Peptides against a protein of PDB entry 5JXT. Designs and how they scored, part 4

Target 1, 319 residues: chain A of PDB entry 5JXT
Amino acid sequence: SLLPKKEINVYIGMSEMQVKWYQKILEKDIDAVNGAGGKRESKTRLLNIVMQLRKCCNHPYLFEGAEPGPPYTTDEHLIYNAGKMVVLDKLLKRIQKQGSRVLIFSQMSRLLDILEDYCVFRGYKYCRIDGSTAHEDRIAAIDEYNKPGSDKFIFLLTTRAGGLGINLTTADIVILYDSDWNPQADLQAMDRAHRIGQTKQVVVYRFVTDNAIEEKVLERAAQKLRLDQLVIQQGRAQVAAKAAANKDELLSMIQHGAEKVFQTKGAFGTMAEKGSQLDDDDIDAILQAGETRTKELNARYEKLGIDDLQKFTSESAYE

## One batch from the design tools (peptide; aimed at target 1 T74 D113 I114)

Design b1_p8_7_s2 (made by RFdiffusion4, then SolubleMPNN; from b1_p8_7, 6 letters changed)
Fold by OpenDDE base, seed 4:
Structure b1_p8_7_s2 (fold): chain B 319 residues (1-319), chain A 8 residues (1-8)
Amino acid sequence: as target 1 above (319 residues)
Amino acid sequence: MRIPRYLL
């Protein structure tokens, strides 16, 4: 029988470089961040800020002029300049030692380019599929990954390209490096490993940058998922229609953690304490804290009715 | 922009 999947949100502090770039993004549009634009502030401007902040949470080298160089090298700086890469690097070493195989999903093909360079640098054998991958090349990559005795450890996928009905049950670990605005896209990604033919316990690690916009992306995704479940259970198909964040929701998401980011000198959380020098005990502590916060997040949304879940109140998530 | 090093 297929075992239930285990899902863990992994809350990760920003590196010092991420904090500096996060500050710079907020400062560039400070009037929009402070809501000073009033009724004239464009929803498009707020959506752009959200996208830049999400890029920063993934990797600062997604920005022009962020990577140190020339010369441009692939070295340890690719890892220590992004909190998610520091945790990923330690986690992948553990996953490999356990004899597991891993799917890594992202919304950003340009992050997969960074992850390819990382895989080459660490000597990890991988496959890749994104939105630009030809149909024949997708089949070939899937077959190469799934073949008996495949030496391919990692599969790199964009969440939407990996969502398209493929079977990857030869992997037992799923890393969501970032989250889709639609929680159903992430579920469809998990279902590539968590399907008939899986023989292992599937574990899903969802990376979330702590004290940043990604916490609000996660909260919104969890809220939407619970709403979708309740709408299906109650047969009320008409309720699902508020898919797009409003202006005030986007502003609240941008403002989340912004003050603490401006006050921060250096990195956040475990990244401030140890930087890239995480050990196995630090990873266990991060995973245990993540498991606790995941249970708390789920328990919060389980108590809410349809009417409460239709209101994106940042306040009801912290009371 | 960062140039992927796997292309080099």
Scores: peptide ipSAE 0.091, ipTM 0.757, DockQ to the pose 0.164
OpenDDE base, seeds 1, 2, 3, 5: peptide ipSAE 0.068, 0.053, 0.025, 0.059; ipTM 0.689, 0.666, 0.647, 0.695

Design b1_p8_7_s3 (made by RFdiffusion4, then SolubleMPNN; from b1_p8_7, 5 letters changed)
Fold by OpenDDE base, seed 2:
Structure b1_p8_7_s3 (fold): chain B 319 residues (1-319), chain A 8 residues (1-8)
Amino acid sequence: as target 1 above (319 residues)
Amino acid sequence: MRVPKYLL
């Protein structure tokens, strides 16, 4: 029988460089962030801010002039300048030592480009598929990864490209490097490893930048998933979950953690204390805290009815 | 010289 998948949110502090770039994004559109744009503020402007903040949470080198150089080098700076890369680097070492194989999903093909440079730098053998990968090259990459005795450790995928019904049951670990706005896209990604033919316990690590926009992206996705489940169970097909956040929801998401980010000098949390020097105990603490917060997040939405789940309650970022 | 492909 297929074992139930374990899903753990991994809450990760920003690096000093991420904090600096996150501040710069907020400052550039400060009137928008403060809600001063009023009725004239386009939903498009807020969506653009959210997109830049999500890029920052993934890696600061997704911005022009962020990478140190010339000369440009592939070195430890690729890791320590992004909290998610620091945790990924330690986690992948553990996963490899356990004899596991890993799928890494992102929304951003440009992040997969960074992850390729990282894989080369660490000597990790990998496959890649994104939205631009030709059908034949996708089949070849899947077959190479799934081959009996394949030495490919990592499969890099965009979440949408990985959603295409492919079987990757030769992996037992899934890392969601970022989250989709649609929780079904992430579930479809997990189900590439968590499918008939899987013989191991599938573990999903969902990376979430702590005290940032990504927490609110995750909360909204969890709320939507629960709403979709209740609508199916109650036969209330007319309760179309608003597929897209409204302006006030987007503004609340942008404001979440913004004050703390502006006050912060340097990195956040464990990234401030240890930086790139995380040990195995630090990783265990992050995973344990993440498991607790994951249970709490799920328990919050499991108690809510359809009418409550339709209300995006902005807990004000000022409490 | 490496050009960061993720900025292209």
Scores: peptide ipSAE 0.115, ipTM 0.755, DockQ to the pose 0.244
OpenDDE base, seeds 1, 3, 4, 5: peptide ipSAE 0.089, 0.061, 0.087, 0.076; ipTM 0.757, 0.686, 0.709, 0.680

Design b1_p8_7_s4 (made by RFdiffusion4, then SolubleMPNN; from b1_p8_7, 5 letters changed)
Fold by OpenDDE base, seed 2:
Structure b1_p8_7_s4 (fold): chain B 319 residues (1-319), chain A 8 residues (1-8)
Amino acid sequence: as target 1 above (319 residues)
Amino acid sequence: MRVPRYLL
């Protein structure tokens, strides 16, 4: 029988460099961030801010002039300048020691380029598929990963490319490096490992930048997933969940954690205390805290009815 | 010379 998947949100503080770039993104469009643009503020402008903030949460080297150089090097700076990379680097060592194999999903192909550089730097053998990968090359990469006795530890995938009905049950760990706006896209990615033919307990680690826009992306995705489930259960086909955030929702998401980011001099949370020097106990603490917050998040949305789930409750940007 | 990752 297929074991239920274990899903854990891993809440990760920003590095000092991420905080600095997050501040710059907010400052560049401060009038839009403060809601001063009023009715003239385009939904497109707010979506652009959201996309820049999500890039920052993934890695600061997604921006021009962020990577230190010339000369440009592949070194420890690739890791310590992004909180998600610091946690990933520790987590992958643990996963490898356990004899597990891992799928890493992202929305951003350019983040996969950073992850390829990281894999080469750490000596991790990997496969890659994204939206640009030819059909034949996709088959070849899947076959190379799935072959008996494959030495490929990591499979790097864009979430959309991973949405193809492929079987990756030779992996038992899934890392969602970022989240889709559509929770079904992430579920479809998980279902590549959590499918008929899986023999291990599938564990899903969802990376979430703490005190940032990604928490609100996750909350909105959880809300939508619960709404979709209730609509199916109640047969209320008329509740077309508006898939697209409105302007006020986008503004609330942009404002979430922004004040604390502006007040912060340095990194956040465990990244401020230990930076790249996270030990195994710090990782266990992060995973345990993440498991608790994951249960709380799920419990919040499980209690809500359809009418409540249709309202984006902006809890105040000041909590 | 390595290409900056933002240009990849």
Scores: peptide ipSAE 0.213, ipTM 0.848, DockQ to the pose 0.221
OpenDDE base, seeds 1, 3, 4, 5: peptide ipSAE 0.098, 0.067, 0.166, 0.090; ipTM 0.687, 0.711, 0.835, 0.779; seed 5 fails the geometry check

Design b1_p8_8 (made by RFdiffusion4)
Pose (drawn by RFdiffusion4):
Structure b1_p8_8 (pose): chain A 317 residues (1-241, 244-319), chain P 8 residues (1-8)
Amino acid sequence: SLLPKKEINVYIGMSEMQVKWYQKILEKDIDAVNGAGGKRESKTRLLNIVMQLRKCCNHPYLFEGAEPGPPYTTDEHLIYNAGKMVVLDKLLKRIQKQGSRVLIFSQMSRLLDILEDYCVFRGYKYCRIDGSTAHEDRIAAIDEYNKPGSDKFIFLLTTRAGGLGINLTTADIVILYDSDWNPQADLQAMDRAHRIGQTKQVVVYRFVTDNAIEEKVLERAAQKLRLDQLVIQQGRAQVAAAANKDELLSMIQHGAEKVFQTKGAFGTMAEKGSQLDDDDIDAILQAGETRTKELNARYEKLGIDDLQKFTSESAYE
Amino acid sequence: HPPPTHLE
């Protein structure tokens, strides 16, 4: 029995420093922010703003000249200058206290570099797979974290790095520091720990910058994820739109017994006998429209799970 | 007070 994973959006604010940088990004190109300029502009200008705001929502030190002036030290400012780091510090502390281990995913390798400095600062044992990591390296990195009684606690990965089918069931908590545009990428990262061999409840925490660009980014991915489900669930429809033996057999046998029983004429003919007054015609049209309504209202309401014929139906016996 | 490696 594999327990369904718990996915939780953790909505996070921004530090005073992030607001300063967030405002500068929006100010440096306020024209495009207010939707000015021609409609012919290429997508490049707006997408550059998206990248900066994404970096800003992650950590201000991703911008050069942002970390407090030289010389540079690695201290508590690494934590308190990014809202996500403040929430993560207490979250990671609580995770170790309850005997849990955690996979931390991110879109940006420069952010895992910042998380490396944090792990060394707090004394956390950790592994990293980067996507810019050789094959033999990440094999050892996987094994090191999966070793029985492993010294490691945190596993730093990029959402794409490892490839398909790698196993990290020796962890039961997943933290998505930032989200991906396609939902299957984040869903695959969660299934590094949420797969066969996982014994404990998998909990996934997704850091989201509330009232900023990442909240809006999330809604779109949630929509694209909902659209994918509808396509996959309806993937049986085109193969259904020939005729089975039974379907052909049912068409022929339908009402055949009543035909054999009949010596004279059938229904509408036996009761009225090829002569029809106005009242008889009106009863035929009223009974037909009623049947027509009930038939259409029954089938136009159905779903794929009712229309889909099982392959075992072809096993006529 | 060690320097940050992410700047290297």

Design b1_p8_8_s1 (made by RFdiffusion4, then SolubleMPNN; from b1_p8_8, 5 letters changed)
Fold by OpenDDE base, seed 4:
Structure b1_p8_8_s1 (fold): chain B 319 residues (1-319), chain A 8 residues (1-8)
Amino acid sequence: as target 1 above (319 residues)
Amino acid sequence: GPAPRYLL
């Protein structure tokens, strides 16, 4: 029988460079961040801020003038300048040592470009599929990854391109490097490994930048998923989950952790204490804390009815 | 010089 998947949110502090760029993004649009635009503030402007903050949470090199250079070289700076890369680097070493194979999903093809350079730098053999990958090349990459005795350790995928019905049951680990606004896209990505033909326990690691916009993206996705489940169970097809955040929700999401980011000199959490020098015990502590916070997050939404979930703002989850 | 990498 297929074992239930284990899902763990991995809460990760920003690097010093990420904090600096996160501050710079907020400062550039400080009037919008403070809500000074009121009813006149453009929803498009707020969506752009959210997108830039999510880019920063993924990697600061997604911005012009962030990468050290010229010359632009792949080296340890590609890892230590992003909290998610520091955790990924240690986690992949553990995953490889246990004889597992891993799918890594992102929303951002340019983050996959960083992950390709990282894979080459660490000597990890990989496959890649994104939205630009030709159909024939996609089939060839899947077949190369799935073949008996394949030496391909990692599959890099954009969440939407990897969600397209493919079988990747030769992997047992899934890393969601970032989250989709639609939790169903992330579920479809997990279901590439977690399906008939899987022989191992599937483990899903969802990376979440702590004290930042991504916590609110995760909370909103968890709320939507619970609402979608209850609507299906109650046969209430008319309860369309509000597909798009309103301006006030976007503003609240942007403001989450912003004060603490402005007060911070250097990195956050374990990234401030250890930087890139995380050991196996630090990773175990991060995973254990993540497992606890994941259970707490799920327990908040399990108690809520349809009417509560429709009105539930991320602010009411902390009251 | 070499162009910047990874720009969206």
Scores: peptide ipSAE 0.408, ipTM 0.874, DockQ to the pose 0.156
OpenDDE base, seeds 1, 2, 3, 5: peptide ipSAE 0.177, 0.123, 0.055, 0.075; ipTM 0.771, 0.737, 0.657, 0.687

Design b1_p8_8_s2 (made by RFdiffusion4, then SolubleMPNN; from b1_p8_8, 4 letters changed)
Fold by OpenDDE base, seed 4:
Structure b1_p8_8_s2 (fold): chain B 319 residues (1-319), chain A 8 residues (1-8)
Amino acid sequence: as target 1 above (319 residues)
Amino acid sequence: GPAPRYLE
């Protein structure tokens, strides 16, 4: 029988460079961040801020003038300038040593470009599929990854492209480098490894930047998923989950952790204490803390009814 | 010089 998948949110601090760029994004639109625009503030402007903050949480080199150079070279700076890359680098080493194979999903094709350069730099053999990959090349990449005795360790995928009905049961680890606004897209990505033909325990690591916009993206996705489940169970087809965040929800998401980010000099959390020198014990501590916080997050939404989940703002989860 | 990488 297929074993249930284990899902763990991995809460990761920002690097010093990420904190600097996160501050710069907030400062550029400080009036919008402070809610000074009120009813006149454009929803599009808030969505743009959210997108820039999410890019920063993924990697600062997604911004002009962040990467050191010229010359632009792939080196250790590609890792230590992003908290998620520091954790990924240690986690992949452990995964490889265990004889596992891994799918890495992101929303951002430009982040996959960074991950390709990282794979080459570390000597990890990989396949890639994104939205631009031709159909024939997708089939070839899947077949190359799935073949018996394949030397391909990593499959890099955009969440939407990787969600398209493919079988990747030759992998047992899934890393969601970022989260989709639609939790069903992430589930569809996980189900590429977690399906009939899987022989191992599937483990899903969801990377979440701590004290930043991504915590609120995760909370909103968890709320929506629980609401969708309850609507299906109760046969209440008319309870459309609010598909899009309103302006006040977007503003609250942008403001989450902003004050602490402005007060911070240097990196956050474990990144401040150890930087790029995380050891195996640090990774175990991060994973254990993540497992605890994941259980707590799920337990908050399991007790809520449909009416509560429809009104539930991420703020009321902490009061 | 080489163009910046990873920009949208």
Scores: peptide ipSAE 0.465, ipTM 0.893, DockQ to the pose 0.160
OpenDDE base, seeds 1, 2, 3, 5: peptide ipSAE 0.324, 0.272, 0.325, 0.310; ipTM 0.846, 0.819, 0.850, 0.837

Design b1_p8_8_s3 (made by RFdiffusion4, then SolubleMPNN; from b1_p8_8, 4 letters changed)
Fold by OpenDDE base, seed 3:
Formats: C-alpha cells, structure tokens, sequence
Structure b1_p8_8_s3 (fold): chain B 319 residues (1-319), chain A 8 residues (1-8)
C-alpha cells in the first residue's frame, strides 16, 4: 500500500548577503513598499518587487553583480551566501547517508543552474529537466534516473516541467526549494514521487524563508488549496478563487517582515548564530520547529469557511 | 571547468 506523504515546511533564516540584498530591493522601490503610490501604483510594479524578493529568498546570485568575481569560481560561497543552500547542503548529506534519492523542484530555471554548479562542486550525480528541455532529452533523463541501480542521486526539475505526469517513484524525498502561487502545481510535483509504484515513505520538505515574503506566498497557497477543496466538496463551481492577488494583497506581502529586515545587521535566526556551521542537531531543531509550524498553519485554514478563505488576511507587518 | 552558469 502507498504510505501517506509527510509534508514539512522548513523555515530558514536569510544569510547576511540575502538580508543586504533584501534591504536593497525594498529601498529601491521604498515609495511603493510604503504604499505612497496609492491608486496610481501599478500592479506590475508590485509584481516586479515580489519577484525580486522571491529571487533574493532563493539565492542572491540571481542578481547581476551579486556573485563574487572575477575570477568566477564555484566554492563554499555558493552555499553560505544563501540560507536555503546551507540547509540543503546538510539535508542532502543526511538524505544520501540514509540511502534515499531526491527530487528538487524550483520555479526558477536559473536557480537550477546554481544547483547544477552545487551538485558538481559536491560531487552529486544528477539529472535535470526544465521548460526548455526537449521531449527526447526529458525521456532520456527520466530513464537514466529511474534505471535499476542508477547512480543519479538528485533530479533537478522546474515545478511546471516536473508536473507533466512523469513517474519518479524511484525517489522518496521531495524538496520544494520554493513554492508555486498555485498549490496544485506543488501537489502535482509531489505526485511524481508519491504515486503507485512507490515502496518508501515519501517525505516532502518545503523550504520557506522566515520573516520574508515567502511566508505570505505559502499562506496564500494554503488558503487557496483549502478554498479549492471546499468549493469541490460544496459543488459551488462559481467560486473561482481569484487566481491573481490584488494590489493591496501584494503590498501586504511585500511589507511582511520588512521592518525586521531593515533593523537586522547580519543574518537571521539560526543563520545568525551558526551561519554555514550548522550541525545535525541544528538541522533536527529546524525540522522539528518546521513540523510544529506546518501543523499550526494547516489547523488555521482547516477551521475557515469559504467566505473567510475569500478574504486575504493581512496580518499587519507590525503583528 | 568553469561553472555551467559561466559557459556562454
């Protein structure tokens, strides 16, 4: 029988470099961040800020002139300059030691390019597919990953490309390096490993940058998922969840944690205390805290009705 | 080899 998947949100502090770049993104558009543009502020400008903040949460080297060089080298700086990479690097060592195999999903193909450099640097054998991968090359990569006795430890996928009905049941761990605005895209990604033919317990780790926009992306995705479930159960086809955030929702998401980011000198949370020197106990503490916060998040949305789930709950940036 | 991100 297929075991239920275990899903854990992994809340990760920003590195010092991420904090500096997050501040710089907010400062560049400070009038829009403060809502000073009023009715004249374009939704496109707010969406651009959201995309830059999400890039920062993934890796600062997604920005031009962020990566140290010349010379440009793959080294430990690729890991310690992004909180998600620090946690990923420790988690992958554990996953490999237990004899598991892992799917890593992202929304950003350019993040997969960073993860390829990381895999080469750590000596991890991998496969990759994204939106640009030819159909024949996708088949070849899937077959190479799924073959009996495959030495490919990691599969790197864009969430959308991985959503295309492929079978990857030879992996038992799924890492969502970032979240889709549509929770169904992430579920479809998980279902590549969590499918008929899986023999192991599937565990899903969802990386979430703490005290940043990604918490609000996750909350919005969880809210939408619960709304979609209730609409299906009640047969109310007309409650098409407004697929796109409004301007006030986007502004609230941009403002979340911004004050604490401006006040922060250095890194956040466990990244401030340990940086790249996370041990196995630090990882266990992060996973345990994440499991607790995941249960709390789910319990919050399980109690809400359709009318409540249609309202974006703006937690003020000050609560 | 240069990182794949630097392969033009």
Amino acid sequence: as target 1 above (319 residues)
Amino acid sequence: APPPRYLL
Scores: peptide ipSAE 0.141, ipTM 0.771, DockQ to the pose 0.246
OpenDDE base, seeds 1, 2, 4, 5: peptide ipSAE 0.115, 0.105, 0.126, 0.103; ipTM 0.754, 0.730, 0.756, 0.713

Design b1_p8_8_s4 (made by RFdiffusion4, then SolubleMPNN; from b1_p8_8, 4 letters changed)
Fold by OpenDDE base, seed 4:
Structure b1_p8_8_s4 (fold): chain B 319 residues (1-319), chain A 8 residues (1-8)
Amino acid sequence: as target 1 above (319 residues)
Amino acid sequence: APAPRYLE
């Protein structure tokens, strides 16, 4: 029988460079961040800020003038300048030592470009599929990864491209490097490994930048998933889950952690204490804390009714 | 000079 998948949110602090760029993004549009634009503030402007903050949470080198150079070279700076890369680097070493194989999903093809350079730098053999990959090349990459005795350790995928009906049951670990606004897209990605033909327990690690916009992206995704489940169970087809965040929801998401980010000099959380020198005990502590916070997050939304789940309130996540 | 990487 297929074992249930284990899902763990991995809460990760920003690097010093990420904090600096996160501050710079907020400062550039400070009037919008403070809500000074009021009813006149465009939803498009807020969506742009949200996208820049999410890029920063993924990697600061997604911005012009962030990467050190010229010359632009792949080195340890590619890892230590992004909190998610520091955790990924330690986690992949453990996963490989356990004889597991891993799918890594992102929304951002440019982040997959960073992850390719990282794989080459660490000597990890990989496959890649994104939105631009030709159909024949997708088949070839899947077949090469799934081949008996394949030396491919990592599969890099964009969440939407990797979600399309493929079987990757030869992997038992899934890393969601970022989250889709639609939780169903992330579930479809997990179901590439968690499917008939899987012989191992699938473990899903969802990376979430702590004290940043990604916590609110996660909360909104969890709320939407619970709402979708309740609507299906109650047969209430007319309860359209609000597909898009409103302006006030976007503003609340942008403001989450912003004050603490402005007050922070250097890195955040575990990244401030340990930096790039995380050991196996630090990773175990991060995973254990993540498992606890994941259970707490799920328990909050399990108690809510349809009417409560239709309102994205930051307060209902803390009560 | 090499072009900046990873830009959208």
Scores: peptide ipSAE 0.445, ipTM 0.874, DockQ to the pose 0.160
OpenDDE base, seeds 1, 2, 3, 5: peptide ipSAE 0.125, 0.216, 0.034, 0.151; ipTM 0.630, 0.642, 0.654, 0.599

## One batch from the design tools (peptide; aimed at target 1 T74)

Design b1_p9_1 (made by RFdiffusion4)
Pose (drawn by RFdiffusion4):
Structure b1_p9_1 (pose): chain A 317 residues (1-241, 244-319), chain P 9 residues (1-9)
Amino acid sequence: SLLPKKEINVYIGMSEMQVKWYQKILEKDIDAVNGAGGKRESKTRLLNIVMQLRKCCNHPYLFEGAEPGPPYTTDEHLIYNAGKMVVLDKLLKRIQKQGSRVLIFSQMSRLLDILEDYCVFRGYKYCRIDGSTAHEDRIAAIDEYNKPGSDKFIFLLTTRAGGLGINLTTADIVILYDSDWNPQADLQAMDRAHRIGQTKQVVVYRFVTDNAIEEKVLERAAQKLRLDQLVIQQGRAQVAAAANKDELLSMIQHGAEKVFQTKGAFGTMAEKGSQLDDDDIDAILQAGETRTKELNARYEKLGIDDLQKFTSESAYE
Amino acid sequence: SLPEPELFF
């Protein structure tokens, strides 16, 4: 029995420093922010703003010249200058206290570099797979974290790095520091720990910058994730739109017994006998329209699970 | 240690 995973959006604010940088990004190209300029502009200008705001929502130290002036030290400012780091610090502390281990995913390798400095600062044992990591290296990194009684606690990965089918069930908590544009990428990261061999409840925390660009980014991915489900669930429709033996058999046998019983004429003919007054015609049209409504209202309401014929139906016996 | 700052939404 594999427990369904718990996915939680953790909505996070921004530090005072992030606001300063967030405003500068929006100011440096306020024209495009207000939707100015021609409609002919290429997508490049707006996408550059998206990248900067994404970096800013992650950590201000991703911008050069942002870390407090030289010389550079690695201290508490690494934590308190990014809202996500403040939430993560207490979250990681609570995670270790309850005997849990955690996979931390990110879109940006430069952020895992910042998380490396944090792990060394707090004394956390950790592993990293980067996507810029050799094959033999990440095999050892997987094994090190999966070793029985492992010294490690945190596993730092990029959402794409490892490839398909790698197993990290020796962890039961997943933290998505930032989200991906395609939902299948984040969903695959969660299934590093949420797969066969996982014994504990898998909990996934997704850091989202509330009232900022990442909240809006998330709604789109949630929509695209909902669209994918509808396509997959309806993937049986085109193969259903020939005729089975039973379908052909049912068409022939329908009402055949009543035909054999009949010596004279059938229904509409036996009761009225090829002569029809106005009242008889009106009853035929009223009964037909009623049947037509009930038939259409029944089938136009159905779903794929009702129309889909099982392959075992072809096993006529 | 530094005091924990407030966050802006």

Design b1_p9_1_s1 (made by RFdiffusion4, then SolubleMPNN; from b1_p9_1, 4 letters changed)
Fold by OpenDDE base, seed 1:
Structure b1_p9_1_s1 (fold): chain B 319 residues (1-319), chain A 9 residues (1-9)
Amino acid sequence: as target 1 above (319 residues)
Amino acid sequence: SLPLPKLYY
């Protein structure tokens, strides 16, 4: 029988480089961040700030002129300059040692380019699918990954491209490197591994940058998911959740953690204490703290009714 | 209001 999937939010501190770039993004639009634009501030400008902050949470090398060079060479700097990469690098070693295989999902094809460079640098064999991958090449990549005795450890996917009905039950670990604004897209991604034919316990690790915009993206996605579930259960099809973040919601999301980011010298949390020198005990502590915070987050939304959940609805920035 | 970035001169 298929075991229930275990989902754990993994809360990760920013590297020193991410803190510097996050500060720079906020500084560039400081008047908008402070709400000084008021009614004149465009929703589009706030959405652009949110997108830049999400890029920073993923990897600073998603910005022009952030990568050290020339020469542009892949080295340990690709890992230690992003908190998510430091945790990913340790977690993948553990996953491989356990004889598991892993799907890594992102919203950003440019992040998959960085993850390819990382896979080559660490000697991990991988497959890739994104939105530009031809149908024939997609079939070939899936078949290569799923074949008996496949030497491919990692499958790199954009969340949307991986959502297209494919079976990847030969993997038992799912990493959501970032989250979709639509929680259904992430569920569809998880369901590539969590299907009939899976023989292992599926574990989902959702990476979330701590004290940053991604906590608010996660909260809003969790709220939308609960609302969708309650609407289905109550037969109230007419409760079209006003999907659109208003300007005040976007501003509140941008402001979340920003004061602490401006006050911080260096990295955040465990990244400040150990940086790239995370050990197995540090990873266990991060996973245990994440499991606790995941239970607390779910418990907040389980108690809310439809009317409370309707106050905060999310547009997908990509529709 | 968030603290204004200190301009590193």
Scores: peptide ipSAE 0.013, ipTM 0.556, DockQ to the pose 0.019
OpenDDE base, seeds 2, 3, 4, 5: peptide ipSAE 0.005, 0.012, 0.000, 0.000; ipTM 0.373, 0.525, 0.306, 0.343; seed 2 fails the geometry check

